# Peptides against a protein of PDB entry 2Q3Z, part 109

Target 1, 272 residues: chain A of PDB entry 2Q3Z
Amino acid sequence: YVLTQQGFIYQGSAKFIKNIPWNFGQFEDGILDICLILLDVNPKFLKNAGRDCSRRSSPVYVGRVVSGMVNCNDDQGVLLGRWDNNYGDGVSPMSWIGSVDILRRWKNHGCQRVKYGQCWVFAAVACTVLRCLGIPTRVVTNYNSAHDQNSNLLIEYFRNEFGEIQGDKSEMIWNFHCWVESWMTRPDLQPGYEGWQALDPTPQEKSEGTYCCGPVPVRAIKEGDLSTKYDAPFVFAEVNADVVDWIQQDDGSVHKSINRSLIVGLKISTKS
Target 2, 254 residues: chain A of PDB entry 2Q3Z as posed
Amino acid sequence: YVLTQQGFIYQGSAKFIKNIPWNFGQFQDGILDICLILLDVNPKFLKNAGRDCSRRSSPVYVGRVGSGMVNCNDDQGVLLGRWDNNYGDGVSPMSWIGSVDILRRWKNHGCQRVKYGQCWVFAAVACTVLRCLGIPTRVVTNYNSAHDSNLLIEYFRNSEMIWNFHCWVESWMTRPDLQPGYEGWQALDPTPQEKSEGTYCCGPVPVRAIKEGDLSTKYDAPFVFAEVNADVVDWIQKSINRSLIVGLKISTKS

## One batch from the design tools (peptide; made by RFdiffusion4, then SolubleMPNN)

Design b2_p18_5_s4 (from b2_p18_5, 8 letters changed)
Fold by OpenDDE base, seed 1:
Structure b2_p18_5_s4 (fold): chain B 272 residues (1-272), chain A 18 residues (1-18)
Amino acid sequence: as target 1 above (272 residues)
Amino acid sequence: MEESPIIDYGPEYESWKS
């Protein structure tokens, strides 16, 4: 994980899995220096440099900082996300083939946000940075990945009498979503939660006021321990939300139905 | 407890559902 510089990222759908080659390049010239710059421009360093530096020995702390700094929301982070297919003033997210060019562009332009990223780009850059910092990390793809916006562990669709979705789809299920898992101990938790920790650098929801997510033990998610820091309910919903249809009838009555045709959460990971 | 893997053992697939 730490030693591998080239790998694959899984994409597509649960029924039609695709992969793309990716150059993580954590040992290429200058990349470690760029990762250190990323730490030195984070909001916690700017607020209190001494405190931030004293905590950099903790992979829990560093992981959370990196998850926030890979996106440019709220800070001088690396990537600006865009999903509307209008990429004329930057680089299409689909054009990237490695993390090295992205990180070099960010640094060379005075730590200005790079246009543009989507989930696998965010995850891949986070993976590179964490590996550079000595944290074993892998990219994970979750098929049928839910985005719960109201923290109720449900994806809710409002439908008319014909079954057509009404209103803006605020909550959705992605065909796939990517994040990272990092190997670390969790001395801040009860024993048994060491191992793989989920971190999500794609800006989806704010955690403690910042667009970041994790680390949360993969074990906690599997066992349904939603009290475990950080962001267990959100990550749990990504992989295990129930889908509910609210169907309005002609008489104004509303019927609640569990949608059993949509199964949230199928995980594939590389061991590279 | 699983050991920290350093070597690429190939892709892993796991369902979050039972």
Scores: peptide ipSAE 0.015, ipTM 0.554, DockQ to the pose 0.029; fails the geometry check
Fold by OpenDDE base, seed 3:
Structure b2_p18_5_s4 (fold): chain B 272 residues (1-272), chain A 18 residues (1-18)
Amino acid sequence: as target 1 above (272 residues)
Amino acid sequence: MEESPIIDYGPEYESWKS
């Protein structure tokens, strides 16, 4: 049980690490009730309440539900993500100082999506919710975090002969990305995968049709066991993708180059 | 041995690349 309600979230870049204070507020009045509402409006509950409720004793199940419900994609989730610096019709992601206000706003507005969140906001809210539900959880920051969109464990850039990136960068490397790790047993897996499980509530890629990610054993990621549910290849890519440059020549030929200057993955787990 | 979830909230640096 994580008793600390206040902590820090690490941000910035690998070269320039920053942190912000964050009030998780998992024990503040009404927050647990809001977390329960979050469970009661999830798509699985709406589809089959009995089945959903019967599975709420599983931190694996609950973790996956929370991962999906912290973002408003596909459901009545908490936060709408936005990254274009146009926040005039809501609250800038940079303005939040805690999870409590976000959760209260969500509930008080009839479970309408709160504008706006980015990765650390998603992670922090997920952390609060999971802690409320009795799951030990921490926020994790990964610097140079890769977003693999085609499940090939590569970040691919297309470049012209001058090295200029061509086309839309479908795949990207975040200066930092935040998710959560939750402590749980994994009775659904082979022995040895108990412990910290990565969960990512930021809507990046769909997992089984829903914008959610995990839980996946941190051990599985470290050992390169990509067969381990859930979403091991995606999480593995976030922390260990290779960067490839496809350089187009004037004659139409394409040269493949491994970009060794871009190192993916530097993890900082916040214990506070 | 993964340290038990007495979440010491100190920053832990971990390299994923072996």
Scores: peptide ipSAE 0.042, ipTM 0.655, DockQ to the pose 0.031; fails the geometry check
Fold by OpenDDE base, seed 5:
Structure b2_p18_5_s4 (fold): chain B 272 residues (1-272), chain A 18 residues (1-18)
Amino acid sequence: as target 1 above (272 residues)
Amino acid sequence: MEESPIIDYGPEYESWKS
């Protein structure tokens, strides 16, 4: 989790699991320095360097900073996300084979955002950075991963009487989504929430005004403790949202149907 | 208590739903 530099990231679908090799490369030349630069250009450091530095002993604090800085939303972060299959002005997310090239490109271009990333790229870069900083971290893949945009723990589809989806799908279920889990104590929480903490660097929703997510205890997610900081409801929805179809009839009546064919949340964790 | 991270090869499958 700290020492291994090569691993696999799981992709595909729940029915057809795939994996890709990935070079995390946390001990390659210059990577630690780049990780330190990442910390030194974060908005909290720029606002108050002394305060930021005083908090860097906390893996909770550092994890949250890294989650925000791996994406370029709202800061000088590393990666720009793109999902529309138009990557002509950058590098296709599918072309990356490791974190090292991404981090080096970011640094060498004056901390300008690297084009482009998707979930596994964000997760992998976050994993590299966190490992560099001494935080045990692994990439996690969640199949049938929900993106809840309205914080109701539901993925809602509107359909006509023929089952045809009406309007654009605002909420999505990804075939797979990747984030990271980091091992840390949680002195800021009640006892028992030490251990694996979920962090999601993919810019999906804002947390306290910044595109970041976590850390949240995996235990809290499993037990349904949605009051636990940070971002428990969002992460919970990723792994356990219910899918609801709202079916409108010709007479204007609407009935609720629970879509039991779409089971959200099948997790695969990498151990290496 | 969750087990400390041990380097093991292969995926670990976990279900979020009971």
Scores: peptide ipSAE 0.019, ipTM 0.575, DockQ to the pose 0.030
Fold by OpenDDE base, seed 2:
Structure b2_p18_5_s4 (fold): chain B 272 residues (1-272), chain A 18 residues (1-18)
Amino acid sequence: as target 1 above (272 residues)
Amino acid sequence: MEESPIIDYGPEYESWKS
């Protein structure tokens, strides 16, 4: 979790699980320095360097900073996400084989966003950074991963009387999604929430005004304690949202139906 | 309960819904 530099990232679908090799490379030359630069360009440091530095002893604080800084949303973060298969002005997310080149490119270009990342790339870079900073971290893959945009723990689709989807799907279920889990104590929470904490560096929803997510105790998610910071409802929805179809009738009535054919969440927690 | 990083184990699989 800290010492391993090579590993695998799980991808594909629940029915057809695949993996790719990945070089996390947290101990390669210059990577630690880049991770420190990442901390030194984060918005909290720029706002108040002394306060930010004083909090870097907290893996909770650092984890949250890293989850925000791995994406370039709202800051000088590392990666720009793109999902439309138009990668000609950068590097295809599918082309990356490790975190080292990404981090080096970011630093060498004056902390300019690297094009491009998707979920596993974000997760892998976050994993590298967190490991480099001494936080035990693993990449997690969740199949049929929900993206809840309105914090109601539902993935909602609107359908006509024939069952056809109406309008654009704002909320979605990913075939797979990746994030990280980091091992830490949670002195900021009630006892019992130490252990694995979920962090999601893929820019999906804002948390306290920034595209970041977590840390949230995996235990809290498993037990359904959505009151725990950070972002428990969102992470819970990723793994356990219900899919709801809103069926519009000719008379203007709307029928709510639970779509039981779409099961959200199948988690793989990795060792490497 | 999740195992700590010091424990040698393989990947874990978990379904959130039955």
Scores: peptide ipSAE 0.040, ipTM 0.608, DockQ to the pose 0.030; fails the geometry check

Design b2_p18_6_s1 (from b2_p18_6, 7 letters changed)
Fold by OpenDDE base, seed 2:
Structure b2_p18_6_s1 (fold): chain B 272 residues (1-272), chain A 18 residues (1-18)
Amino acid sequence: as target 1 above (272 residues)
Amino acid sequence: KVNLIPELLLGFEDPNAP
C-alpha cells in the first residue's frame, strides 16, 4: 500500500466492470517535493504555518488536507473537475495514465489547477500523495455510488405521472465513483475505529466549508455509526442511500415510492 | 426504473461503457 507504484483502477458499471492501469509513481523523482509543496500551499498553512506544521504528524490531519488539496475548488489545489465531455482547453480525464504527470504539471505551472480530472483521477492523485507521505492508501471503486446533497441519506427524484423526472436533478447516482482508503489510527475517536479510513478528494460536498471528505472509519460506515467524524453521513449515503421517487399525479397528489430496483453501493477495494 | 443519470450511463465518466 505504500511501496506499490503501479496498479489498477476499477471503472465501468456494476454489470460491466472495467479497469485501467495506473502509475501512482510516489517514489519518482521530485514527487516527494511536490507533495510537500502541496502541504505548504494549503489554506491552513497559509493561515498559520506553525500550527499547520505542528499537526502534520497526524495522518488524520494530513489526510483531510490532502483530500481538500487534490481538488482546486477552494484553494491552489491540483485538479479541476469536469464531466461534460468538453476538454479541448485541457487534457481529457480519460487520457491520464498516472499521477506523476499531473503533479509535475501542477507544480511546474506555479501550482495552477490541472485540467481536467474526474473521480478516479482525483482518487489516484490523492493515493499517490498519501503514499508519498508514508500513509498506506488504496483506491476504492463504488458502483452505483450515491451523491446525497441534503444529508438525508436519500436520493430523491421528482416524477410526473408518466414517470418522467421533473425539476432539479441535483442528487445523482454515479455509475461508479472512486475515492481512497488510508490506514491510520484514530486517537481522536473512541477505541476500535483504527484501520482503513475513507477519504474522498472529488469535490462533491463541502465539509466544514471546504470541498473535502473524511477521514471516516470504514468500520463506522459498515456499522452505521453516522456520528463519527468526518463526514460519515455523506460516505454512508454513497454506499447505502435509499432511492425515493416522489410521483406527482395530475390531481396534485404526491406519492412516495421506494425504488428497490436500484441497489446503491457495490464497493471494490484494491490491494494495489 | 434505474435512477442513474443517463449521461453517466452513456459514459461521461466512461465513454466506453456499454
Scores: peptide ipSAE 0.017, ipTM 0.592, DockQ to the pose 0.167
Fold by OpenDDE base, seed 3:
Structure b2_p18_6_s1 (fold): chain B 272 residues (1-272), chain A 18 residues (1-18)
Amino acid sequence: as target 1 above (272 residues)
Amino acid sequence: KVNLIPELLLGFEDPNAP
């Protein structure tokens, strides 16, 4: 994990699994310095440098900072997300082949956001940074990944009598989503939650006012312990949300239907 | 090189999501 600079990122769909080669490059020249700059421009450092630095010995703290700083939401983070296929003023997310060029571009442009990223790009850059900082990390792909916006563990669709979705799809299921898992102790939790922790750097939802996610014990998600910090309900929903259709009839009545045809979550961990 | 349908390279909403 920490020593592998080249790997594969899984993409596509549950039925049509794809992979792309990726250069993580955590040991390439200047990458460690860029990772340290990333820490030094984070909002917590800018607010209180001494407090931030004193907490950098905690992989829990560092992981959460990196999750927030890989995206440019709320801070001077690395990547701007875009999903509308309009990439003409930047680099298409599909064009990236490694984290090194992204990190170098970010640093060389005065920590200006790099255009553009999507989930696997965010995850891959986070993986590079965390590995560079000595935290064992892997990229994870989840197929049929749910995005729960209200932490109710449901993906809710409003439909008319014809089954057509009404209103803005606030909640959705991605064909795939990528995040990272990092190996660390959890002295801030009860015993037994050490090991793999999920972190999601894709700016999906705010956690404590910042677009970041985790770390949350993979064990807690597996066991359904949603009380564990950080962001257990959100990460749980990504892998195990129920899909609910709210069907509005012409008479104004609303019927709740559980859509059992949509199975949320098929997790593939990279072994590299 | 299997020309993977470019659409499957993107993170996008599941078209089969009801």
Scores: peptide ipSAE 0.019, ipTM 0.579, DockQ to the pose 0.125; fails the geometry check
Fold by OpenDDE base, seed 4:
Structure b2_p18_6_s1 (fold): chain B 272 residues (1-272), chain A 18 residues (1-18)
Amino acid sequence: as target 1 above (272 residues)
Amino acid sequence: KVNLIPELLLGFEDPNAP
């Protein structure tokens, strides 16, 4: 994982899996320096450099920092997310073929946010940074990936009698979503949660006031241990949320429609 | 029907895909 500079990112849908080649380029010239700059501009460093530096030996700490810093939300992070198909003032997320150009652009423009990223771009850049920092990391694609905003582990759709979705569409299911998994020990948890940890650099929800996600043990997600830091409920929902269709009648009555088991969470990990 | 984000669908779903 750490040594692989070229790879594939899986995209598309569960029915129509696509992949793109991606240059992670973690060993390309200057990339390590850029990754160190990324750490040096993080809010925790700016608040207390000595404390931040003392914690950089922890892949848990570094992983969480990188998750936050790959997006530009709340900080001088690398990428600005955009999903509205209006990319004329930047680079379309679909145009990127590697992390190196993104990281170089970010650094060369004084750590200004690069326009634009989406989930696979965020994940790929995070993967590059984490690998560069010596953390074994892979990009993960989850098809039918849920975005739970209220931490109820449900994706709720309200429909009228005609089946049209009503109300706030804030909760959604992505056709695919990408994040990273990093291999690390979890001395901050009970024994047995070492191994792959999910980290999500796509700015979806705030964790402890910052747009970051994880690390959370993949084992905890698999076993349904939602108490496990960090962000276990959110990551669990991405892969296991139940979709609930509510039918709202004209009388204001709401009936739960039969859970059409949208299989949330067909996970594909890059097998190296 | 699950609300898939249309923008992602347009980007990656083949409109001719069955």
Scores: peptide ipSAE 0.016, ipTM 0.569, DockQ to the pose 0.187
Fold by OpenDDE base, seed 1:
Structure b2_p18_6_s1 (fold): chain B 272 residues (1-272), chain A 18 residues (1-18)
Amino acid sequence: as target 1 above (272 residues)
Amino acid sequence: KVNLIPELLLGFEDPNAP
């Protein structure tokens, strides 16, 4: 995983899987220096450099910093997300073919946010940075991925009698979502949670006041241990949330619609 | 392509859009 510079990112839908070639390029000239700059502009370093540097020996700490710094939310991070198809003032997320150009643009423009990214771009850049820092990392694609905003493990839709969705659509299901998994020990947890850890650099929810996610043991998610730091309920919901359709009638009565068993969570890991 | 299910995108503003 650390040594592979070229790979594929899986996209599309559960029924129609697609892939794109991607240049991770973690060993290309200047990329290590850019990754070190990314660490040196993080909010924790700016607040207390000595404390931040003393913690960089922990892949748990570094992974969490990288998940926050790959997005530009709340900091001088790398990428600005956009999903509205209005990319005229930047680069379309679909135009990127590798992490190297993105990271070079970020550095060369004084650590200004690069426009624009979506989930696979965030994940791919995070994968490059983590690999560059010596952390074995892979990109993961999950089809029918849920975004739970209220941490209730439910994706709830309220519909009127005509089947039209009512209210602010806060929660959503992605046709696919990408994040990364990194291999590390978890000395901060009980034994048995070493191995693959999920990290999500796409700015979806705040964790401890910052748009970051993880690391959380893939094993904890598989076993349903939602008490495990970091962000286990959120990552669990991405792969296991139940979809509930509510029908609200004119009299204000709410009825649960027949469970459309939307099979949430078909996970595909990148082949090495 | 946007990585959202089109049928669910109807009326979704990205809550993280700038």
Scores: peptide ipSAE 0.015, ipTM 0.642, DockQ to the pose 0.072

Design b2_p18_6_s2 (from b2_p18_6, 7 letters changed)
Fold by OpenDDE base, seed 3:
Structure b2_p18_6_s2 (fold): chain B 272 residues (1-272), chain A 18 residues (1-18)
Amino acid sequence: as target 1 above (272 residues)
Amino acid sequence: EVNLIPELLLGFEDPNAP
């Protein structure tokens, strides 16, 4: 995991799995320096450098910082996300073939956000940074990945009597979503939650006021322990949300229907 | 080289989501 600089990222759909080659390049020249700059421009460092530096021995702390800093939301982070197919003023997320160029562009432009990223780009850059900092990390792809905005473990659709979705689709199911898992101890939790921790650098929801996610023990998610920090309900929902249709009838009545046809979550972990 | 449908290269909302 730490030593492999080239790998594959899985994409597509549960029915049509794809992969792309990716150069993580965590040992390429200057990448370590860029990763250190990333730490030195994080909001916690800017607020209290001594406190931030004293906590960098914790992979839990570093993982959470990296999750927040890979996206440019709330800070001088690396990537700006965009999903509307309008990439003319930047680089299409689909054009990236590695993390190194992204990180170099970010640094060379004075830590200005790089345009553009999507989930696999965010995950891949986070993987590079974490590996560079000595944290064993892998990219994970989840097919039919839910985005729960209110942490109720439901994906809720409002529909009219004709089955048409009404209002803004605040919650959604992605054909695929990528994040990272990092291996670390969890001295901040009860024993047994060491091992793989999920971290999501894609700016989906705020955690404690910042667009970051995790680390949360993969074991806690698997066992349904949603009390574990950080962001267990959100990560759990990504892999196991229930889909609910709220059907509004002409008489103003609302009927709740559980959509059992949509199975959320098919996780594929990369071995490289 | 299986020309993957370009739409499947993007993270997007599941079109089969009801």
Scores: peptide ipSAE 0.017, ipTM 0.569, DockQ to the pose 0.123; fails the geometry check
Fold by OpenDDE base, seed 5:
Structure b2_p18_6_s2 (fold): chain B 272 residues (1-272), chain A 18 residues (1-18)
Amino acid sequence: as target 1 above (272 residues)
Amino acid sequence: EVNLIPELLLGFEDPNAP
């Protein structure tokens, strides 16, 4: 998982799975230097360089920093996300075929955000950076992936009698979502949580004031240990949230719809 | 391919979504 530079990213839907080839290129010329620049422009380094550098021996610390710095939210990070199909002032997320061009553009333009990314682009760049820093990492695709904003482990839709969505629809289900898993020990946790750790660089929710996610043990997610740092409830919801459809009547009463059962979470890990 | 499918945002699974 550290040495592989070429791979595949799974996309599509649960019923129509497809993949794209991707050049991670973690050993290409100048990529290591760019990864070090990424660390040196992170908010923790700018606040206290000595403290940040002393913690870079921890893959837990580095993984969390990389998760935050791959997106440009709240920092000088690499990618700006966009999902509205309006990419005329940048590069369409669907046009990228590797991480190297993205990282080079970021560095060569004075660490200016690259337009644009979506989940697989964020995940792939994070995978490149983590591999470059010696952390075994893979890209993971989850089909029917839930985005829970209120940490209740539910995706709730309210509809009127005509089936029209009422109120806030900020919670959503992606046809697919990509993040990364990195192999590391967890000396900061109880024994048994070593191994694959989920990290999500797509800017979905803030963790400790920054758009970052993880690392969280995959084992903790599988066992339902939501107390485990970092961001266990959010990652758990991505793969296990319950979908509830409510029908609201004119009198304000709500009834659970019995005609919909959306299954959240079909996880596929890359074998590269 | 955009990873956001409008039908899923509406709480409907499109069986024909690519």
Scores: peptide ipSAE 0.009, ipTM 0.555, DockQ to the pose 0.172; fails the geometry check
Fold by OpenDDE base, seed 4:
Structure b2_p18_6_s2 (fold): chain B 272 residues (1-272), chain A 18 residues (1-18)
Amino acid sequence: as target 1 above (272 residues)
Amino acid sequence: EVNLIPELLLGFEDPNAP
């Protein structure tokens, strides 16, 4: 995983899986320097450089920093996310073919956010950075990926009698979502949680006040251990949330629909 | 490709979705 510079990112839908070639380019000229700059502009470094540097030997720490710094939310991170199909003042997320150009643009413009990214772009850049820093990392695509905002492990839709969604649509299901999994030990957890750790650099929810996610052991997600740091409930929901349709009648009564079945979470990992 | 499928938000799947 660390040595592979070329790969594929899976996209589309569960029914219509697509892939795009991607140049991770973690060994291209100047990329390591850019990755180090990324670490040096992170909020923890700016707050206490010595403490930040002392923790860079921890892939857990570095992974979490990278998760936060690949997005520009709350910091001088790499990418600005945009999902409204209005990309005229930047580069369309669909136009990127590799991480190298993104990272170079970010650095060359004084660590100003690059416009624009979406999940696979965030994930791919994170993958590049983590690989560059010696952390085995792969991009993962999850189809029918839930975004749970309230940590109830449900995606709830309120519908009228005509099936039209009513109210807040803040919780949603992506046709696909990409994040990364990194291989690391977890000395900060009980034994057995070493191995693949999920990290999500797409700014979806705040974790401890920062738009970052993970690392969380893939094993913890598989076993339903929601107490495991970091962000186990959120990542669990991405792959296992139940979809609940509530039917609201004109009289204000609400009942749970059982007629709709949507399977959340079909995971495909990049294999080298 | 925007990675949000509106059909999911609408509570149905478009059989013609790419």
Scores: peptide ipSAE 0.008, ipTM 0.551, DockQ to the pose 0.173; fails the geometry check
Fold by OpenDDE base, seed 1:
Structure b2_p18_6_s2 (fold): chain B 272 residues (1-272), chain A 18 residues (1-18)
Amino acid sequence: as target 1 above (272 residues)
Amino acid sequence: EVNLIPELLLGFEDPNAP
C-alpha cells in the first residue's frame, strides 16, 4: 500500500467488472517534490504557513488537505472534473494511464488545473500523493455508488404519471465510483476508529466549505456511526443509500413506485 | 466512459454493458 507503484483500478458495473492498469509512480523522480508543492499551495498553508506545517505530522490533516487539493475546486488543485464527453481542450479522463503524467503536467504548467479527471483519476492521483507522503493508501471502487445531495441517506427520483423524471437530477447513482482508503490512527476520535479511513477527492459535495471528503473511519461507516468526522453521512450514503422512486400525480400526491429496490453499494478494495 | 447512470432505476445499469 506504500511500496507498490503499479496496480489496477476497477471500473465498469457490478455485473460487468472491468479494470485498467495504472501507474501510481509515487517513487518516480520529482513526484515527492510535486507532492510537497501540492501541500505548499493549499489554502491552509497560504493562510497560515506555520499552522499548516505544524499539522502535517497528522495523517488526518494531510489526508483532508490532499482530498481537497487533488481536485481544483476552491484552490490550485490538480484536476478539473468533467463528465460530458467534451474533452477536446484537454485530455480525456479515459486516456490517463498513471498519476505521474498528471502531476508533472500540473507542476510544469505552474500548478494550473489539469483537464480532465473523473472519479478513478481523482482517486488514483490522491493515492499516489498519499503514498508518496508515507500514508498507506489504496484505491477503492464502489459499484452502484450513490451521491446524496441532501444528506437524507436516500436517493430520490420523482416522476410524473408518464414516468418522466421531474425536478433537478441533483441526486444520482454512479455505476461505479472510486475513492481512497488510507491507514491511520484517529487520535481525534474515540478509541477503536484507527485503521482504514475513507477519503474522496472527487468534487461532489462541500465539507466545511471545501470540496473534500474524509477522512472517516471505514469502521464507522460499517457500523452506521454517522456522527464520526469527517463526512460520515455522505460516505455512508455512497455505500448504503436507499433508492426511492416516487410517482407524483397531477393532484400533487406522491406514492412509491413498486419497482425493484436497487441495491446500492458493492465495494471492492484493491490489494495493490 | 461516463460513470453516471441516472436511469439505473429503469434498468439501465450500464450503458456500455453488452
Scores: peptide ipSAE 0.008, ipTM 0.547, DockQ to the pose 0.183

